# Peptides against a protein of PDB entry 3S8F, part 327

Target 1, 157 residues: chain A of PDB entry 3S8F
Amino acid sequence: VLTLFVAVPSLMTAFTVAASLEFAGRLRGGRGLFGWIRALPWDNPAFVAPVLGLLGFIPGGAGGIVNASFTLDYVVHNTAWVPGHFHLQVASLVTLTAMGSLYWLLPNLTGKPISDAQRRLGLAVVWLWFLGMMIMAVGLHWAGLLNVPRRAYIAQV
Target 2, 166 residues: chain B of PDB entry 3S8F
Amino acid sequence: DEHKAHKAILAYEKGWLAFSLAMLFVFIALIAYTLATHTAGVIPAGKLERVDPTTVRQEGPWADPAQAVVQTGPNQYTVYVLAFAFGYQPNPIEVPQGAEIVFKITSPDVIHGFHVEGTNINVEVLPGEVSTVRYTFKRPGEYRIICNQYCGLGHQNMFGTIVVKE

## One batch from the design tools (peptide; made by RFdiffusion4, then SolubleMPNN)

Design b2_p29_8_s2
Fold by OpenDDE base, seed 3:
Structure b2_p29_8_s2 (fold): chain B 157 residues (1-157), chain C 166 residues (1-166), chain A 29 residues (1-29)
Amino acid sequence: as target 1 above (157 residues)
Amino acid sequence: as target 2 above (166 residues)
Amino acid sequence: SLEELLELVYNTAIELYSLPFFLAVEALL
């Protein structure tokens, strides 16, 4: 039971980041319950990428609680569910954060901003990555619930 | 002004932290609800049972695949299974339909998986430990055993078969 | 025994077959 309490610091961290986003959005002129979201710099791939990673991390975090539950783990352990969880956590949050960091770092290292075309391409890349990751993650979780084994190239279903 | 900004940040953080805690309870509640309304398919493990992995192939109930299936009652069997690099023994495992089967699974070498397709049997097999799984096959046929824990270069080819006879 | 020998041959063959792929992946990382 105490194992589930490991989720508390993670949740606190996640929602602290959300708080920072809200504050930033409001500083940018956003108002109301949701206006601050629209005010965030969605035209910047360096921003969009890690935010999309955070969005993917939400269901992944919920899955983490499932995986940490001894009873529910009997259902999902060593099935495709687990890779699904990993792809939400590592291949979404971590990877998109790295991608976003690159979009920020490269202009700073070169001393010049990216072109508008490069910016638009970057946005397309991170959004498509997110979409693909969500599709794959849903598929893996679904397959896991159907008892598709992990680390096997074949499955009964 | 700096103080004002600090207070604003704290206000947002407090709100989101409260939400975070609320969501934690929601998740716990959802888990509880799911467990209450749906079966988790948990197969209870037996008591901790140890075996010497260095001698399990030479002596004991796992040593002879021909003696691996032991009838313990009118409709009860114990099957002593070895998961090894890279396969299972006995292979195939032959059991009667409708009988209660107790699988006693161990490994002489490294950690393996024992995942039986079409069933909820899915356990890791550790050297030196005996995994116990109870299952009753209601349908005759062949059930494939898959190793779902990486165990070496031949892991992908590590399969077994359970044949359920009517 | 013959069975033990066959098992040894089988396992050895699998290991040798898989090894080049493993090494290739390691070389690329």
Scores: peptide ipSAE 0.000, ipTM 0.711, DockQ to the pose 0.012
Fold by OpenDDE base, seed 1:
Structure b2_p29_8_s2 (fold): chain B 157 residues (1-157), chain C 166 residues (1-166), chain A 29 residues (1-29)
Amino acid sequence: as target 1 above (157 residues)
Amino acid sequence: as target 2 above (166 residues)
Amino acid sequence: SLEELLELVYNTAIELYSLPFFLAVEALL
């Protein structure tokens, strides 16, 4: 039980960010239990990218708790499950956050705002990236549960 | 004003923190449920055992592959396995069907993996440590051993075989 | 079956792909 308290700082961070999103959405005119979500700037890739990263981080974080479990780690360790976890944590959250940061940083550094075409393309890129990452992550986790080994070109055949 | 805004933010944070704690307990419950329903798939950690990787090939139970399979009792065997760059010793490992097999695995060089296809045997093998895995093969046939820890240029070709005899 | 045939083709391809690396390892060790 004490081992799982390692999840507390991560959960606190994640849900503090969620609280910030709710506050921001309500400041933008969103009302009700879920109306604040629609009020968030979904037309801005600098916002959408890191939020999608956070969404990917949810199952990844849950998997992290599994990986940290003494008994359950025996099942998933050095299987395709682990790369699945990494791709949610690094290739989704970290990468999408970096992508979103660039959409904000570059215009500010250059003094040139992104065009509408660039904005739309950016939205397409981050959504497609997220979709691809989710498909791959589900596949890797599934394969891991089927005892497909990590770092091997063959599995159960 | 700023004070009201601060209080509002704190209220949201407290709410979401409460939710986070609830989710923590949900995850603990899921782990507990998994353990309760899938106990047969969980193998407890073995006793920590040390060995000198520099001498393991020359002396001791791992030195002679012809003596690697030791009968320790009726229908009970201990198999002393070396994982090395890049293979396993002995290879093949021959054991009888239905016998309780205790694998004692170590490495003379670098860290390797010991993943037996068709089984739940999956351990890392560290030089200087002995990995102990207990398993009973219910079905005869060949089981491939796969190295699932990167160990060098030949890692992808590092395989072994367990032959379970009727 | 088709599945078995595909598996055979896949495994054969993998073996052929891995052969140069195997030979390289044998040459270096």
Scores: peptide ipSAE 0.006, ipTM 0.716, DockQ to the pose 0.012
Fold by OpenDDE base, seed 4:
Structure b2_p29_8_s2 (fold): chain B 157 residues (1-157), chain C 166 residues (1-166), chain A 29 residues (1-29)
Amino acid sequence: as target 1 above (157 residues)
Amino acid sequence: as target 2 above (166 residues)
Amino acid sequence: SLEELLELVYNTAIELYSLPFFLAVEALL
């Protein structure tokens, strides 16, 4: 029970970031309930990458609540569900944040902006990475629910 | 400018915090649903028990595989299982269909997994600790036990079998 | 069955692959 309450500050943190994004979008001219999303700089891979990481973090966080539950962890523990969870958390959120940081850091360190070709390539990379990670993560979670064990080369299903 | 921005951010934070609270209740509901639909069939049967892993093979209920299956009542059995590098004992584990089985699982050496295919039995087995799980096999047949915790070079070949007889 | 045959093939292949390493550890420990 106490472990599940850890989800509260985590959710608060996540939605505080969302609030910051809404504020930024509205400052950029976005209006309405969802218009601020469109106003965000989706042409910048340094922005897109960590935001996609945050999107992957949503289902990962939900899975974290499941994994932290004493009763539900018994169902999913040491199944493919667990790799699905940490691939969303590490290989999506952390990795995409690192990618985004790199796209910001390199121009800042060199004092030279990235070319338009590099920008477009960067956008392609982060979107393709996100897509691949979502497909893999969904598959792993699904396999876990079908009781496919982790660390095993053979399974019933 | 900073004061105006602070008020705006605060308003957005309040909105998103309210949404966060709503989502918390959604997650609680989903947890309740998952618990109701996916936890049936496996029930924890006891509190944490300790055992000496250095003597568990020599004395006590795990020492003799031939006496590992103990009838404790009408249609009730306790099975004392050892997970070791690299296998399970007894192997096979023979139990009757429809009986309530209490598995008492421990390890004499390192941490192992005890994952029974076709069931939701899935526990880690720690040396010095007795894992207790209660289950009733409704269908006869063979159920494979898989070690899903890395335990050494022979980990990938560590399997057992539960035979459920009619 | 085909499934049993495949399981046997996979298990045998993995076992043979890991055997030298297992024997090496057993010889040293």
Scores: peptide ipSAE 0.000, ipTM 0.701, DockQ to the pose 0.011
Fold by OpenDDE base, seed 2:
Structure b2_p29_8_s2 (fold): chain B 157 residues (1-157), chain C 166 residues (1-166), chain A 29 residues (1-29)
Amino acid sequence: as target 1 above (157 residues)
Amino acid sequence: as target 2 above (166 residues)
Amino acid sequence: SLEELLELVYNTAIELYSLPFFLAVEALL
């Protein structure tokens, strides 16, 4: 019940952020239904990281509703599904947001912009992190649906 | 102009909120699909029962592993299982094929898992509570019980066996 | 068992049909 109370405000917040991104993209010259996405600063790891985190949070949020369901919890509880959910929520959203925050914070604190090499490295890091996290999360969710237990080194499948 | 920007943002928010509502229904549909296609869920077979974990080993239906399997009716059994650090009792659990088995599982020490491989039996076992699961083994053989709740240094080696006899 | 299946169906139905209304109320109040 508590999770469901949080679900709606969380969705509203998430899509409000998306609305802000659309506005920003359009201000940057993006046009059309999706052109504003391309206009966003994808060359900045401080931007890319938290956005990728938000993207990972979408399936994670849906999974949160599943996990909070009394009926579905019997299917997924203590299976690999749960770690999959955690990694989407914590290891992707929170971690990538933290990474992005650092890419913003350090230059601002030091007063020195990051070098081009640092920028490129940062982009590589956050994209590779996201990719790896998505692969792991999909695998864990799939395994969970196949009744692979969590906290065990053995499985029936 | 802040006012114009604010109005524009609100328009985008309205659109995205509409999209969010649509996605909500998509998620509900996915949940429905999952329920329709997956049968691995455990269905509780009884009301919540309480037990004193400090005395459960000394008295009551869990005290004697030799008396843990109780026939309650024609082709119906109740099995009183203890999950403890680090194993299960009785071990093995012997039940007949095709019988309706009601597992009543509790713990004398810490929280454990009770996951029976090859079945949809997967419950947490809390000290002070009795987990009740109903299941009918249609196939004879050995079914391994594994602990999927971390319970200490021996967690990874905490196994049990259910032997289903013809 | 049939009872378990019926219980599952019932619980699922309650969750799926009531959840949208619950969320709507939560969003509007």
Scores: peptide ipSAE 0.032, ipTM 0.718, DockQ to the pose 0.054

Design b2_p29_8_s3
Fold by OpenDDE base, seed 4:
Structure b2_p29_8_s3 (fold): chain B 157 residues (1-157), chain C 166 residues (1-166), chain A 29 residues (1-29)
Amino acid sequence: as target 1 above (157 residues)
Amino acid sequence: as target 2 above (166 residues)
Amino acid sequence: SLLDLLELVYNRAIELYSLPFLLAVQALL
């Protein structure tokens, strides 16, 4: 029970980020229940990458609750499930946030904006990264549920 | 205006809090359903038992692999298994089909894994600690033991076999 | 079954996603 309390501050952080995104979207002219999403700057890889990371972090966070559960951990521990969780949390959120930060930081440091070609390429990269990571993560979690072991080059299934 | 922004954000936070809580329950329910229907089930936890890893090879129930399988009842056995760099002892482990097997697993050196393919047996083995797993093999045959915890240069080759006899 | 359908969809997704990369590797090697 105590370990599950870690989910509380994490969810609170998620709420704050989501609220900030909605507020920003509405300030940009978005209306309605979902119209604010369309108003966000989806043409900027520095924005898109971290947001995609957050989207991947949601199922990863749900998995974190499972991994932290005393009873449920016995099902998933040291199976392919765990690497699946890692790739959602680290290789998706952290990595995409780093990518997004780089897309913002380099133009800021150099004082030169990125070209339109670089912007489009950046968008392609982060979307492809996200999609590939989601596919891989689903596979790893699924394999884990089928009791595929972690840190082994062979498995029964 | 910071005051207006604060009120607006607070309202949005309340909405997202409600939504997120609802989604949390949905995700937990979906995960629970998946685990209940598509996994090998939860392994019962054993009581913490301690041993001296420096003497476990010299004395006690793990010292002689020929005496590792102990019949404790008409259809009950205890198997004292050592996970070491880089293998398992005894190897193979021979047990009868349909018998209740209690595995008592420990390590004389470093942390290892004990993952038995085709079963829900999957535990970490810590030096100084005895891992207890209870399992009944319903089907005869060979079951491979895999080390799923990195334990050194020979980790990838660390395998064992459980032979279940009719 | 639902599981079979999910497996089918997942496999098709992998095939579709991997195809352009496989073709690219084939072109380079």
Scores: peptide ipSAE 0.362, ipTM 0.808, DockQ to the pose 0.026
Fold by OpenDDE base, seed 1:
Structure b2_p29_8_s3 (fold): chain B 157 residues (1-157), chain C 166 residues (1-166), chain A 29 residues (1-29)
Amino acid sequence: as target 1 above (157 residues)
Amino acid sequence: as target 2 above (166 residues)
Amino acid sequence: SLLDLLELVYNRAIELYSLPFLLAVQALL
């Protein structure tokens, strides 16, 4: 149980980011308990990408707690569960954050804003990426719980 | 003005902090629930046992695969298994149905996996250490052993078989 | 069972989601 305190720094980071998002949304005119979410710049792939990464990171973080548990790790270790966790943490959060950074960085480096077409394409890319990652992650975690081994081309089920 | 903004930010931070702490307790509760409902599936960790990987093939209980299955009591067996590049010995492992089997698994070379399909047996096998797993096969038949830890170029073909006899 | 239904829905979702990508790859090859 005490091992779960390893999650405290991550949760603190999460609340800081969430608080920043709420503050930003309210500065943009959002009101109410959830109105600030709608006020965020969902039309900007540089914003959407890392936020989607954060959303994927939530179940990934929960899985991290499971993986860090001695007793529960016995169930999931070296099963498809583990790569499922990785894809949420690395392929979702890290990768989407990198994508978002790129959408911000390139216009600033070149001094040229992205076109509307590029913006729409960027939004499509990050949303499709996120959806694909979620589908794959669900499958991997599910297979892992069914004792499908990691690093094997065959499965128990 | 600035103080007002600071107070507002602080309020948001406090709210989300409270939520974060609540989620921590939710996760703890989930772990507790899992442990409470799935205790029968949890195999406790054994005492750390060491072995010399350089001599394990030449001397000791792992040296002769023909003597790997040892009856230790009525309906109780110990099976000394080697995981190596790239296979298992003995292969097949023959054990009786309904008997309590203690697998003692080690490696003479690199880290391997020992994943038995149809069971909850899933351990990493480290050279110099002995992995101990206790299991009772309730159904007769063949159970495939899969290496689920990368161990070299032949990793994907590293399989074994446990034959449970009636 | 509910799990069977969820599995069916999940598999269908995979198929539907993958289809445009498969078609795109086919068109490019």
Scores: peptide ipSAE 0.354, ipTM 0.825, DockQ to the pose 0.025
Fold by OpenDDE base, seed 2:
Structure b2_p29_8_s3 (fold): chain B 157 residues (1-157), chain C 166 residues (1-166), chain A 29 residues (1-29)
Amino acid sequence: as target 1 above (157 residues)
Amino acid sequence: as target 2 above (166 residues)
Amino acid sequence: SLLDLLELVYNRAIELYSLPFLLAVQALL
């Protein structure tokens, strides 16, 4: 009950951020239902990183609801499913947000903009990190559903 | 200008909030659907039972592994299992095929896991608390018990065996 | 089956994703 209650304001907050992104995209010339997405600054790792973190938080958040469900938690508890959830929430959302924050913070602290090469490298790092985390998370969740235990080096499958 | 922007933001927020609520209901519906269609066998747990972890090895039903398997009916057994650093007692656990087995599991030391491969038995074992799991083995053979809760340096080698006899 | 297809796609994704890194390591060693 408590987790489900917390899920509501969390979703509200997350989608409020999305609303801000839509507004920003439309201010940048985006039109239509999805055109505003393309208009966002995808060339800036400081933007891309936290957005990818938010995207990873969607399945992670859904999984959180599953983990908080009494009956479903019985199935997934202490299986590889749990670390899969953690990697989406911590290693994706939190980590990517931190990475993005650094891409914004460092140029401001030093007073020097990042070079184009640094920008491109940053984009590569962020996208590769996200993709790797998604692959890992899918595998962990899948293994968890197959009853692969957590905190064990062996599995029946 | 600022007022117009504020109104626009509010409109987007309302839309996304509506979407958020819709997604919440979708998730709830999916959970409800899963619960309604899957009878995949939640193992009934007993009421919370407490024991003294400092004396559980010396006295009581967990003290003697030779008496750990108790027949409670014609096709019903209770098995008193200790999960400890680093193993299970008794080991092996011998039970008949097709019998209803009630596992009463506790720990004399730290928190352990009790995960039986090939089954849906997967519980944490807390010192001072008795975990109750009911299961019927339909297939004879050996089932490995794995500790899936970190319990110390020997955690990775903490295994047990359930032998189901025909 | 759908599960088999998903497993195939997943394995291919892992292979494709890991290949550049493996090649890079090989080049550095």
Scores: peptide ipSAE 0.349, ipTM 0.797, DockQ to the pose 0.025
Fold by OpenDDE base, seed 3:
Structure b2_p29_8_s3 (fold): chain B 157 residues (1-157), chain C 166 residues (1-166), chain A 29 residues (1-29)
Amino acid sequence: as target 1 above (157 residues)
Amino acid sequence: as target 2 above (166 residues)
Amino acid sequence: SLLDLLELVYNRAIELYSLPFLLAVQALL
C-alpha cells in the first residue's frame, strides 16, 4: 500500500538523527557499541527533552503503521488507541522538542546561562513529562485495544 | 579533517539507514504474521451506497422507525438506522439472538459514530452515505450504541440501545 | 491473572506517580 511508504522517509529521518547522535557521542569520547550514548550530554535538558521525544516517537511511529493499515485500523479507529498515538507523537515528540528548544533558547536570548538548580529542575521536568506521557500512552493504547471509544466519557470496560 | 568527519558521518548514516530499512521489513513482517495467525475482527465494508440526506427522514427505509427492522430471511434481518443529532433511531433496536443482522446506517445531518459496545461494530456514519455492517449477536441483552465522532453540543449524550431478544 | 496483576500494578503506579504532583498543586494553591 502506498500509504505505508510514508513510513519509509520517516524512519530514514529518525535513524539519521540517531546517526547524528552517535556521531556526537563518539566525538564526546564515547566508545563501543553503546558507549556513545552515555557520552551524550544527558545533563542538559535542552538535549534530553528532544531525545526523549524521539524515544516516544518510536512506538508512536509503529502505531502509525497500524493506524494506516486498513485491517488494523478497523480495530483501533475511534478508540482510545488513537489519542494514545497522538500523545506519543504530539505530546511527546513535538512537545518535548519544544521544551528542549526553550531550554536552549532562553539562555541564548537572555545571554545568561541557566543555573545549576534550573538545569536540574529542567531535567526533572522533561523526565517526568516523558514518564507521564508513556504511562498515559500505555493506558490509552491498552484501553483502545479493549474497545474503549474515544470522544466518550463512558465505556463498557 | 572536514573530509574525515564527513566520511564518518556517512558511515554512521549508512548503518542506521540499513537498520531503518530492516526495521521497516520487520514491522511489515510482524503485521503479516499477526494477520495470518490471528483474527483482526474486521467486518468488510460493502460497496459504496448513497442516499440523499435531505430526504432520508421523509421517504425510504429510514423514514419510519417502526419499519426499520426488516426480516429478509428466516434468520436474517436488515436494520435501517439513522444516526442524528443527537441520537439513534430506532431506539431501541430490537433484534433476535442468533440472527444475522445487516445494519444500514446513515445520517441526515452530520457525521456521527456508530460504536456498539460488546461488539466489533464501529463505523463512522456520513451523511449521504450508507454504512453497512453485518453482525450476529450471540448473547441476549442490551448493547449500548455510542457516538464516537464529535457531532455537536449534544455529542456526549448521544446513545442508543440494541436489545437482543432470546 | 497476569493481566489483572499488570492492571493493578499499572494503576498503583499511576497513583504513586500522580501523588507528588497533587501534593505540589495543593501546596501552591
Scores: peptide ipSAE 0.329, ipTM 0.816, DockQ to the pose 0.025

